# Designs tried in a protein design run: peptides against a protein of PDB entry 4U39. Part 68

Target 1, 302 residues: chain A of PDB entry 4U39
Amino acid sequence: SIKVIGVGGGGNNAVNRMIENEVQGVEYIAVNTDAQALNLSKAEVKMQIGAKLTRGLGAGANPEVGKKAAEESKEQIEEALKGADMVFVTAGMGGGTGTGAAPVIAQIAKDLGALTVGVVTRPFTFEGRKRQLQAAGGISAMKEAVDTLIVIPNDRILEIVDKNTPMLEAFREADNVLRQGVQGISDLIATPGLINLDFADVKTIMSNKGSALMGIGIATGENRAAEAAKKAISSPLLEAAIDGAQGVLMNITGGTNLSLYEVQEAADIVASASDQDVNMIFGSVINENLKDEIVVTVIATG

## One batch from the design tools (peptide; aimed at target 1 V278)

Design b2_p28_1_s4 (made by RFdiffusion4, then SolubleMPNN; from b2_p28_1, 18 letters changed)
Fold by OpenDDE base, seed 2:
Structure b2_p28_1_s4 (fold): chain B 302 residues (1-302), chain A 28 residues (1-28)
Amino acid sequence: as target 1 above (302 residues)
Amino acid sequence: LKYKITKKYEHEDEKRKITVWVISGYEE
């Protein structure tokens, strides 16, 4: 089984967005220290952590409280994650619960033998220096606790949205990028008819790879596949070029008019931008809700 | 340089069609 666990406010917002977008083939778990916030989750499994420590009042933006809350609830977390082949841990770094509890939960998943993937955000610079420093500590702890860590720098989202975009919409876009990161992977591996995808191939790309880079490209028109692929490998979300990447996951989503030629063209562009000996899993997804748009998501590991 | 496809998987349901390819390195 594949489980997505949202940790704290940001992680649970991302999970709600995934459920609203009908991301299939995954089980959702919501984890929070705040009992009221947890009640707003759409996840089937809702877990309050640190009930004795916090009395359901949340972590007060303190990562140490989030950490201790997860440690208090270790056995409950283990039971909820038991039997998972893969675990996605999603959180907004910089807060209390997400920053402190996500690394503990990730370590529990890894110790259970699950392929553990972190998908987390860095806070916006406008959220303040304290959140940035807390996020840096949480990300460092996540790196040690996961097989692959995707870090989304929220400030880079501001480069791809309109300058007049309200702050609330910028946070929604961050939640959407988190969704795209999880869905880009899950669509390739969690689809029931694709469960025959040798999970060993996924493990080869994602096991013990440390930090991963994520790029997204969107295009329309006659050269849409090539343009989307080029945008993905040059995405502002990438902190570095994907040159030298030894592992790549690529998702190409299009409408019913998506051709095999377009898929191959996009794959050639991404593979050619990677290491010569790259291990790559790429997939096409036909979504009837898309018309002329192609979306390319690239996750580069190693 | 063309990539070498090692595996191909396909799935179709009422809402979507998914095709997945696994490649390892490049063909000569």
Scores: peptide ipSAE 0.426, ipTM 0.866, DockQ to the pose 0.766
OpenDDE base, seeds 1, 3, 4, 5: peptide ipSAE 0.302, 0.284, 0.309, 0.397; ipTM 0.831, 0.823, 0.838, 0.869

Design b2_p28_2 (made by RFdiffusion4)
Pose (drawn by RFdiffusion4):
Structure b2_p28_2 (pose): chain A 294 residues (1-190, 197-206, 209-302), chain P 28 residues (1-28)
Amino acid sequence: SIKVIGVGGGGNNAVNRMIENEVQGVEYIAVNTDAQALNLSKAEVKMQIGAKLTRGLGAGANPEVGKKAAEESKEQIEEALKGADMVFVTAGMGGGTGTGAAPVIAQIAKDLGALTVGVVTRPFTFEGRKRQLQAAGGISAMKEAVDTLIVIPNDRILEIVDKNTPMLEAFREADNVLRQGVQGISDLIALDFADVKTIMKGSALMGIGIATGENRAAEAAKKAISSPLLEAAIDGAQGVLMNITGGTNLSLYEVQEAADIVASASDQDVNMIFGSVINENLKDEIVVTVIATG
Amino acid sequence: SSLTERIADFIDENKDKPLPLVAFLPGS
């Protein structure tokens, strides 16, 4: 019983993307103050929060509103989250709802005893001061409210995509990366949560590599461990979760080769949760998701 | 055991099993 909660617009897209990618084994909850944007969620459960406060008009990039909105819907949320063994709280930070409400929701989930993993994007630098400041204040609050907070620096999306990809695609990739963040774990729970719990505090950074071809598992792992999303050296990690995903042509040669690359770059006595998952919708593509905690 | 040894042992113990393989590999 793992629940992925998209909070605000940032999470709404990530949840959509997760659903679009047919990420299995999770119950999705899209939570928004913005009734219009919420109705775009492909989530079976659409929770409008702050209906009294925002009247479906959203938080206006005011985290205080997203918060008060979440506090207003404190009871509706717990109801939706009860029975969750694990709650992914996925949101865009810098907003109102995502920045405000996610800590409220993730804290509720944490109090509910669920393994609360918040997976958020820090706004692109270009989103400006308000976005940056609010998320910083918001990311700070997400840390206090989750067991593990995987923070995806959107600015690093721009290093990854072609220099000329339009902004729309840059935001889109942030959504996918958020999805890639949650799927990278949720695919490994579809297992004693104390395992993953021992891996889940402090902040967390993740990396992704995607590769195709003859030497892809290593190419993917190398790209994953060196990825711009992953801002710090992995040897600094106390715990590392590795996810290897490929087609039905995923070989153990490829799997361990990538595991060896991720492992050698990690501390030798590191705790590790490692999985490889077959995605039939993949052909020659392979995706290594690496999440380091420490 | 080192992480590379623990991964190698895990792969060796599970080489005959179909994928996916998931495990927690505790450090010393």

Design b2_p28_2_s1 (made by RFdiffusion4, then SolubleMPNN; from b2_p28_2, 12 letters changed)
Fold by OpenDDE base, seed 2:
Structure b2_p28_2_s1 (fold): chain B 302 residues (1-302), chain A 28 residues (1-28)
Amino acid sequence: as target 1 above (302 residues)
Amino acid sequence: MTILERIKEFFEKHKDEPLPLVAFLPGN
C-alpha cells in the first residue's frame, strides 16, 4: 500500500489538494499538533500528535515542540504506517509541527521497512530569516530519515507565476507543486497499464538516493509533449541540471487524446537531458479533466 | 545500447499498446 502523510499546516494543505484532485491509489493521513487545524483536513485518517505536550494548541512555530510531539505519539504513528510499502511524508519546512515532526515520522516509516519519500517546501524569503533557518535544520534532518528527498524551493515558484500574484495564491501554488511531486510518483505505481514495472524497480531508483530534483512543464498545441518535456527539464524548480541523474521518473499526464507518440517524444527529451546510463521509469496518465493540456513531471535521482 | 535506443526499441515493440502505460527501462 501507498500512504501519504501530511505533517503540520503546509503538509495538510497539500494533502487536501491531493484529495480535491482525486489522486488515486493512496491512503491519506493528516498529522498535526493543532486540533482545530486538524479538523479541517479532508483525510480519512486524522492524528493529533503531542496531545499531552501541546494540549492541542499547536507547536508555537517551534520545531523542537514538533519533534517532541511526534516522539510522544510514536506508537500511534507506527500503527498508522504499519503495512505500508511506500510512505510519502509531505510538509512545509520552517514551521513548528512540519519541521520538527516530519523527520521523526519519516524515520518511523523507514524503520518499518517502507520506501520513504520526503516531499517538502522551503519557505519563501518573505516569510523571514527565522523560517529559513528552521527549514534548513528540518531539511537536514529529513535527508537522514528518508530514502529520497524532494525539496521544492518556494522562491522559484515566484519565477513561474505572474508578478502580481497575491501571496495567498503563491502558497496555493506551493501546495499544488507538493501535490505534483507526490502524484507524479504515485500515479506511476498505482495507474493501470504496467508493462514491465514492479515495486522493486521503484526501489532501485528511489532507495537511499538522498536529494532528488523535480521539474514540471505544461504545454498545449501540436508540439505540446515536446514543449512540456523541455519545460520540465529546464524548470525553475530544478536547483541544478539533470545531466548527471542516474535515475529518472517521468510522468506525462494528458487528456483522452494523449498519444503514444507524444509519450515517446517526451521520454526522448527527458532521457537526452539525463545520464547516458540512466535508469528510467516513464508513465502516461489519462486525466479526463485535461483538454489539450499536457503536464510532464520529472523527478531525477542520483 | 543507449537509453535513447532502448526507448526507440520499446516503442517499436509496443506501438499498439493502449494508454495509459507505465514502463521501466534499466540503464547499462
Scores: peptide ipSAE 0.596, ipTM 0.955, DockQ to the pose 0.810
OpenDDE base, seeds 1, 3, 4, 5: peptide ipSAE 0.586, 0.586, 0.581, 0.573; ipTM 0.953, 0.953, 0.952, 0.950

Design b2_p28_2_s2 (made by RFdiffusion4, then SolubleMPNN; from b2_p28_2, 10 letters changed)
Fold by OpenDDE base, seed 3:
Structure b2_p28_2_s2 (fold): chain B 302 residues (1-302), chain A 28 residues (1-28)
Amino acid sequence: as target 1 above (302 residues)
Amino acid sequence: MTLLEKIREFFEKNKDKPLPLVAFLPGN
């Protein structure tokens, strides 16, 4: 089974976006120290952590409180993650709960023998230096606790959106990018139509790989597959070129009109930008909600 | 065989299969 655990405000917002986008084949768990915020989660499983420590009032933007809250609730987390083959831990780094609890939860998942993937954001520069410093500590702790860590630099989202984009919309886009990171991988595993792909192959690309980069491209029109693929490999979210990666995961999602030719065209572009000896998982996914859009997600590992 | 050749071979072998298709292409 695949479990997605959203940790703290940003993680839970991302999980809500996943549920709203009908991401299939995954179980959702919302974790928070703030009981009121947790009640707004759309996840079936809602877990309040650190109830004794925080009294449901949240972590007060303190990562040490988030950490201790997860440690207090270790047994509950273990039970919720039990039997998962894969666990996605998603959080916004820089806050109290997400920054402190996500590494603890990730370590619990890994200790249970699950393939553990972190999908986290760095805060925007405008959130201030304190959040950036807290995020750096949380990311370091996540890197030790996961098999693969996808780090989304939120400031790079500002390169994709209009300069006049309200702060609230920038946060919504960060939540959406977190969704795309999880969904981009989970759809490849959970969607029927696997050819020569098993869970051991996923482990080959993602197990003990450390930091990973993600690129996303969206396009419409006659050349939509090629344009989406080109946008993905040149995405501002990529802090480096994908040609140095030891593994590449590629998701090509389109509507019911997605053709095999379009899938091949997109795959050829990503492959041409990759090392020739790379381990590659590529997949196509049909999402009826995309209509004429193609979304290409590329994750580079190693 | 290059990655591009592996992809092309995969699509040629699976040209008559409906989408979705997912594959693992191991490196050399």
Scores: peptide ipSAE 0.527, ipTM 0.941, DockQ to the pose 0.854
OpenDDE base, seeds 1, 2, 4, 5: peptide ipSAE 0.519, 0.512, 0.527, 0.520; ipTM 0.941, 0.939, 0.941, 0.940

Design b2_p28_2_s3 (made by RFdiffusion4, then SolubleMPNN; from b2_p28_2, 11 letters changed)
Fold by OpenDDE base, seed 4:
Structure b2_p28_2_s3 (fold): chain B 302 residues (1-302), chain A 28 residues (1-28)
Amino acid sequence: as target 1 above (302 residues)
Amino acid sequence: MSILERIKKFFEEHRDEPLPLVAFLPGN
């Protein structure tokens, strides 16, 4: 089974976005120290952590409180994660709960033998230096606790969106990018059209790989597959080129008019930017809501 | 085989495969 755990405000917003986008084949768990915020989660499983420590009042933007809250609730987290083959831990880094609790939750998942993938954001520069410093500490702890860590640099989202995008919309886009990081992988595993992919292959690409990079491209029109793939491999979200990666996961999502030719065209473009000896998982996913759009998600590991 | 060759071979062998499809192409 695949479990997605949203940790703290940003993680839970991402989980809500996943549920709203009908991401299939996953179980959703919302984790928070703030009981009021947790009640707003759309997740089936809602877990308040650190009830004794925080009394449901949140972590006060203190990562140490988030950490201790997860430690207090370790047994409850273990029970919720039991039997998962794969666990996604998603959080906005720089806050209290997400920054502190996400590494603890990830370690619990890993200790249970789940393939543990972190999908987290760095705060925007405008959130201030304190959040950046807290995020750096949390990301460092996440790297040790996960098999693969995707770090989304929120400032790079500002290069993808319109320059006049309101701050609130920039946060929503960060939540959407978190969704895309989880969904880009989970759809490949949950899709019924498996030719030769098993979960062991996913483990080969993602186990003990450390930091991973993610690129996203979206396009429409006659060359939409090629354009989406080119955008993905040149995505501002990529802090480096993918040519040094030992593994690449690529998801080509389109509407019902997605063709095998378009899948191949996109795959060829991503491959041309990859190491010749790369381990690649590629998949096509049909999403009827995309109509004429193609979305290419590339995750480079190793 | 390079990843490009592996992809080419895969699609040659699976020309009639319906979508969706997911595959693993291991490196050398």
Scores: peptide ipSAE 0.610, ipTM 0.956, DockQ to the pose 0.850
OpenDDE base, seeds 1, 2, 3, 5: peptide ipSAE 0.609, 0.598, 0.598, 0.596; ipTM 0.956, 0.955, 0.955, 0.954

Design b2_p28_2_s4 (made by RFdiffusion4, then SolubleMPNN; from b2_p28_2, 10 letters changed)
Fold by OpenDDE base, seed 4:
Structure b2_p28_2_s4 (fold): chain B 302 residues (1-302), chain A 28 residues (1-28)
Amino acid sequence: as target 1 above (302 residues)
Amino acid sequence: MSLLERIKEFFEKNKNKPLPLVAYLPGN
């Protein structure tokens, strides 16, 4: 089973976005120290952590409170994650609950034997230096607690959206990028049409890989597959080129008109930017909500 | 085989299969 656990405000917003986008084959868990915020989650499983510590009033933007809250609720977290083959831990770093609790939750998942993938954001520069410093600490702790960590640099989102994008929309886009990071992987595992992929192959690419990079490309038109792939490998979200990666996961999502030729075109482009000896998982996914768009998600590991 | 050759071989072998398709191509 695949579980997605959203931790704190940003993580829970991402989980809500996943549910709204009907991400298939996963169980959703919302975790928060703020009981009121948690009640707004769309997740089937809602877990308040640190009830004694916080009394449901949140972590006060203090990562140490978030950490202690997860530690207080360890047994409850273990029970919720028990039997998972894979756990995605998603959070916005820089706050209290997400920054502090996500590493603890990730470690619990890993200790249970789940393939543990972190998908987290760095705060925008405009959120202030304190959030950046707290996020750095949380990311460092996440690296030690997960098999693979995807870190989304929110400032790079500003390069892929319109320059006039309101601040609120930038946060929504961050939530969407978190969704894309989780869905890009989970769809490859949960979607029918597996030819030669098993969960052991996923483990080969993702186990103990540390930091991973993610690129996203979206395009329409006659050359949409190639354009989307080119955008993905040159994505501002990529802090480095993918040519040094030991593993690549590629998701090519299109509508019902997605062709095998388009899948191959996209794969060839990503491959051309990758090491020749790379371990590659590639998948095509059909999303009926996509009309003429192709979305290419590339995750480079190792 | 190069990665591009592995991809090519995969698509030739599976050219008549409907989408979605998911595959693993192990490195050399």
Scores: peptide ipSAE 0.559, ipTM 0.948, DockQ to the pose 0.868
OpenDDE base, seeds 1, 2, 3, 5: peptide ipSAE 0.551, 0.549, 0.547, 0.544; ipTM 0.946, 0.946, 0.945, 0.945

Design b2_p28_3 (made by RFdiffusion4; failed a check: the pose's geometry)
Pose (drawn by RFdiffusion4):
Structure b2_p28_3 (pose): chain A 294 residues (1-190, 197-206, 209-302), chain P 28 residues (1-28)
Amino acid sequence: SIKVIGVGGGGNNAVNRMIENEVQGVEYIAVNTDAQALNLSKAEVKMQIGAKLTRGLGAGANPEVGKKAAEESKEQIEEALKGADMVFVTAGMGGGTGTGAAPVIAQIAKDLGALTVGVVTRPFTFEGRKRQLQAAGGISAMKEAVDTLIVIPNDRILEIVDKNTPMLEAFREADNVLRQGVQGISDLIALDFADVKTIMKGSALMGIGIATGENRAAEAAKKAISSPLLEAAIDGAQGVLMNITGGTNLSLYEVQEAADIVASASDQDVNMIFGSVINENLKDEIVVTVIATG
Amino acid sequence: ATFVADKTYTGTDANGNTTVVQVGKVTT
């Protein structure tokens, strides 16, 4: 019983993307103060929060509103989250609802005893001062409210995509990366949570590599461990979760080769949760998701 | 250095695909 909660617009898209990618084994909850944007969620559960406060008009990039909105819906949320063994709280930070509400929601989930993993994006630098400041204040709050907070620096999306990809695609990739963050874990739980719990505090950074071809597992792993999303050296990690995903042509040669690359770059005595998952919808593509904690 | 699993969990999907999740240490 793992629940992925998209909070605000940032999470709304990630949840959509996860659903679009048919990520299995999770119950999705899209939570928004913005009734219009919420009605776009492909989530079976659409929780409008702050209905009294925002009247479906959203938080206006005011985290305080997203917060008061979440506090207003404190009871509705717990109801939705009860029974969750694990709650992914996925949101865009810098907003109102995502920045405000996610900590409230993730804290509720944490109090509910669920393994609360918040997976959020820090706004692109270009989103400006307000977005940066609010997320920073927000990311700070997400850390206090989750067991593990995987923070995806959107600015690093721009290093990854072609220098000329339009902004719309840059935001879109942030959504996918958020999805890639949650799927990178949720695919490994579809297992004693104390295992993953022992891996889940402090902040967490993740990396992703995607490759195709003859030498792809290594190409993917190398890209994953060196990825711009992954801002710090992995040898600094106390715990590392590794997810290898490929087509039905995923060989153990490829799997371990990528594991060896991730492992050698991690500390030797590192705790590790490692999985490889077959995605039939993949052909020659292989995706390594690496999440380091410490 | 290579990963050594202390625990191995195996899952099989509806199409018979095997997913292996392991918990362990990296050792020399």

Design b2_p28_3_s1 (made by RFdiffusion4, then SolubleMPNN; from b2_p28_3, 14 letters changed; failed a check: the pose's geometry)
Amino acid sequence: KKFVPDKTYVFVDEKGNVHTVQVGRVVA

Design b2_p28_3_s2 (made by RFdiffusion4, then SolubleMPNN; from b2_p28_3, 11 letters changed; failed a check: the pose's geometry)
Amino acid sequence: KRFVADKTYTFVDEKGNVHTVQVGKVVA

Design b2_p28_3_s3 (made by RFdiffusion4, then SolubleMPNN; from b2_p28_3, 11 letters changed; failed a check: the pose's geometry)
Amino acid sequence: KKFVAEKTYVFTDKNGNVHTVQVGKVVA

Design b2_p28_3_s4 (made by RFdiffusion4, then SolubleMPNN; from b2_p28_3, 11 letters changed; failed a check: the pose's geometry)
Amino acid sequence: KKFVAEKTYIFTDKNGNVHTVQVGKVVA

Design b2_p28_4 (made by RFdiffusion4; failed a check: the pose's geometry)
Pose (drawn by RFdiffusion4):
Structure b2_p28_4 (pose): chain A 294 residues (1-190, 197-206, 209-302), chain P 28 residues (1-28)
Amino acid sequence: SIKVIGVGGGGNNAVNRMIENEVQGVEYIAVNTDAQALNLSKAEVKMQIGAKLTRGLGAGANPEVGKKAAEESKEQIEEALKGADMVFVTAGMGGGTGTGAAPVIAQIAKDLGALTVGVVTRPFTFEGRKRQLQAAGGISAMKEAVDTLIVIPNDRILEIVDKNTPMLEAFREADNVLRQGVQGISDLIALDFADVKTIMKGSALMGIGIATGENRAAEAAKKAISSPLLEAAIDGAQGVLMNITGGTNLSLYEVQEAADIVASASDQDVNMIFGSVINENLKDEIVVTVIATG
Amino acid sequence: SKYFSADKTYHGENDKMKATVSVGKVKT
């Protein structure tokens, strides 16, 4: 019983993307103060929060509103979250709802005893000062409210995509990366949560590599451990979760080769949750999702 | 050289997905 909660617009898209990618084994909850944007969520559960406060008009990039909106819907949320063994709280930070509400929601989930993993994107630098400041204040709050907070620096999306990909695609990739963050874990729980719990505090950074071809598992792992999303050296990690995903042609040679690359870059006595998952919709593509905690 | 040593290994498969998840430590 793992629930992925998209909070605000940032999470709304990630949840959509997750659903679009047919990520299995999770119950999705899209939470928004913005009734219009919420109605775009592909989530079966659409929770409008702050209906009294925002009247479906959203938080206006005011985290205080997203917060008050979440506090207003404190009871509706717990109801939706009760029974969750694990709650992914996925949101865009810098907004109102995502920045405000996610900590309220993630804290509720944490109090509910669920393994609360918040997976959020820090706004692109170009989103400006307000976005940066609010997320920082917001990311700070997400840390206090989750067991593990995987923070995806959107600015690093720009290092990864072609220098000329339009902004729209840059935001889109941030959504996918958020999806890639949650799927990277949720695919490994579809298992004693104390295992993953022992891996879940402090902040967390993740990396992703995608590769195709003859030497792809290593190419993917190398790209994953060196990825711009992953800002710090993995040897600094106390715990590392590794997810290898490929087509039905995923061989153990490829799997361990990538595991060896991730492992050698991690501390030798590191705790590790490692999985490889077959995605029939993949052909020659292979995706290594690496999440380091420490 | 470093390698991953699984203390625990879990195998799951369904109609659309097959996964192996291991929990352990990296060893030299």

Design b2_p28_4_s1 (made by RFdiffusion4, then SolubleMPNN; from b2_p28_4, 11 letters changed; failed a check: the pose's geometry)
Amino acid sequence: MKKFQADKTYEFENEKRKITVQVGKVVA

Design b2_p28_4_s2 (made by RFdiffusion4, then SolubleMPNN; from b2_p28_4, 11 letters changed; failed a check: the pose's geometry)
Amino acid sequence: SKRFVADKVYEFENEKRKITVQVGKVVA

Design b2_p28_5 (made by RFdiffusion4)
Pose (drawn by RFdiffusion4):
Structure b2_p28_5 (pose): chain A 294 residues (1-190, 197-206, 209-302), chain P 28 residues (1-28)
Amino acid sequence: SIKVIGVGGGGNNAVNRMIENEVQGVEYIAVNTDAQALNLSKAEVKMQIGAKLTRGLGAGANPEVGKKAAEESKEQIEEALKGADMVFVTAGMGGGTGTGAAPVIAQIAKDLGALTVGVVTRPFTFEGRKRQLQAAGGISAMKEAVDTLIVIPNDRILEIVDKNTPMLEAFREADNVLRQGVQGISDLIALDFADVKTIMKGSALMGIGIATGENRAAEAAKKAISSPLLEAAIDGAQGVLMNITGGTNLSLYEVQEAADIVASASDQDVNMIFGSVINENLKDEIVVTVIATG
Amino acid sequence: SLSVKVFFVAESVDELREKLEEAKEEEE
């Protein structure tokens, strides 16, 4: 019983993308102050929060509103979250709802005893000072409210995509990366949560590599461990979760080869949750998701 | 559709390598 909660617009898209990618085994909840944007969520459960406060008009990039909105819907949320063994709280930080509400929601989930993993994007630098400041204040709050907070620095999306990909695609990739963050774990729980719990505090950074071809598992792992999303050295990690996904042509040779690359870059006595998952919709593509905690 | 090929929880790199070698031998 793992629930992925998209909070605000940032999470709304990630949840959409997750659903679009048919990520299995999770119950999705899209939570928004913005009734219009919420009605775009492909989530079966659409929770409008702050209906009294925002009248479906959203938080206006005011985290205080997203917060008061979440506090207003404190009871509606717990109801939706009760029974969750694990709650992914996915949101865009810098907003109002995502920045405000996610900590309220993730804290509720944490109090509910669920393994609360918040997976959020820090706004692109270009989103400006307000976005940066609010997320920082927001990411700070997400850390206090989750067991593990995987923070995806959107600015690093721009190092990864072609220098000329339009902004719209840059935001889109941030959504996918958020989806890639949650799927990278949720695919490994579809298992004692104390395992993953022992891996889940402090902040967390993740990396992703995608490769195709003859030497792809290594190419993917190398890209994953060195990825711009992953800002710090993995040897600094106390715990590392590794997810290898590929087509039905995923070989153990490829799997271990990538595991060896991720492992050698991690501390030797590191705790590790490692999985490889077959995605029939993949052909020659392979995706290594690496999440380091410490 | 999604399926898990191998899954491991390990306390060290050596433990992970051993579990992966065991998984390879089982497949062989």

Design b2_p28_5_s4 (made by RFdiffusion4, then SolubleMPNN; from b2_p28_5, 14 letters changed; failed a check: too like the target's own chain)
Amino acid sequence: MKKIKVFIVAKSKEELRAALAAAKEAAE

Design b2_p28_6 (made by RFdiffusion4)
Pose (drawn by RFdiffusion4):
Structure b2_p28_6 (pose): chain A 294 residues (1-190, 197-206, 209-302), chain P 28 residues (1-28)
Amino acid sequence: SIKVIGVGGGGNNAVNRMIENEVQGVEYIAVNTDAQALNLSKAEVKMQIGAKLTRGLGAGANPEVGKKAAEESKEQIEEALKGADMVFVTAGMGGGTGTGAAPVIAQIAKDLGALTVGVVTRPFTFEGRKRQLQAAGGISAMKEAVDTLIVIPNDRILEIVDKNTPMLEAFREADNVLRQGVQGISDLIALDFADVKTIMKGSALMGIGIATGENRAAEAAKKAISSPLLEAAIDGAQGVLMNITGGTNLSLYEVQEAADIVASASDQDVNMIFGSVINENLKDEIVVTVIATG
Amino acid sequence: ATLSVKFFTVAHSVAELKEAFEKAKEEE
C-alpha cells in the first residue's frame, strides 16, 4: 500500500507523468488548491485542498496559503493517506501548494507511520528569486517532514537536455525526472520496508542515465552516477538505492555491469537496495536510477 | 505496461552484492 501524492502543480504533473508511464503498484493522489489545474490530474483521487481558503483558485505561489490550505484539509488528507505503508510526496518546490502543502501532507503521512519519501524539484534558477527562496524555505520544511527527501535540482535539467530545448520542454523534463525519481523506487516495491526504511535520513540526491546500444548498461550507469541531477559524489553516500530498468533483453551481464559501476563509485560497506526491473515498453533503452542518501 | 523484476537484492556491502550476482548467475 504505497501512495504517491502529487502536491500542487509540480506534483500534479509528476503524478500525471507516472500515470502516463503506467507506473504500477501505487495509489495516486493529486492534491491541489487549484481546482482547475487539479481537474487535469489523471489521478483517480483528486483532493482539492484549501477549498475554503482558496476557493479552487490555488495558492498563488504563496507557500503560506498552500500550507494553510493543507492544514484546512488536514482531516481529508489523513483519511486519504490512512493505510499507506509508504507515501511518496511529490511536489514542485517554489510554488505555493507544492512548497506549502507538501510538508503538511508529508508530515501527516509520516505521523501516520508511512515511510514518507518526498520527491520534489527545486525550481529552475530562471524561475527567479521568489521561486528559489520559497522552495529553499520549502525544501527546508520538506526535510523536517519526510523520512527521505529526494530533491531534484531542476537547474541540472538544463545541463542534461540539449542547450536549445525550449523552456516548455525543460519544465516537462523536470516533471519526468520527478516521475523518474518516484518510479525509481516505487518499481522496487510492486520486501521489508525496514530495509528501504533503513535507507530512508538527511537529504537525498538522485541520478539517472539512459542509454541504448551495445555498451548501454555501463553507458547508462556511468551516465547515472555522473548525472547532473546527482550533485555530490556517491562515495559520500551512506545508503544507495539503485534501479536498473530495461527491455526483456535486459541481461544479468548488463545488470551487474551497471551494478559494478554504481558499486565501485559507492563506498564498499555501503547499504544498498538494488533492483532491476523489466519494462516491456522498452526496447534497447536502459534506465539506471540511482538515489544516494548521505 | 508490464513490469517484472529481473533481479533484486538488499546488500550491506559491495561484497554481498557480488555474491548475490554470483548466486543469480548460478541459478541461470

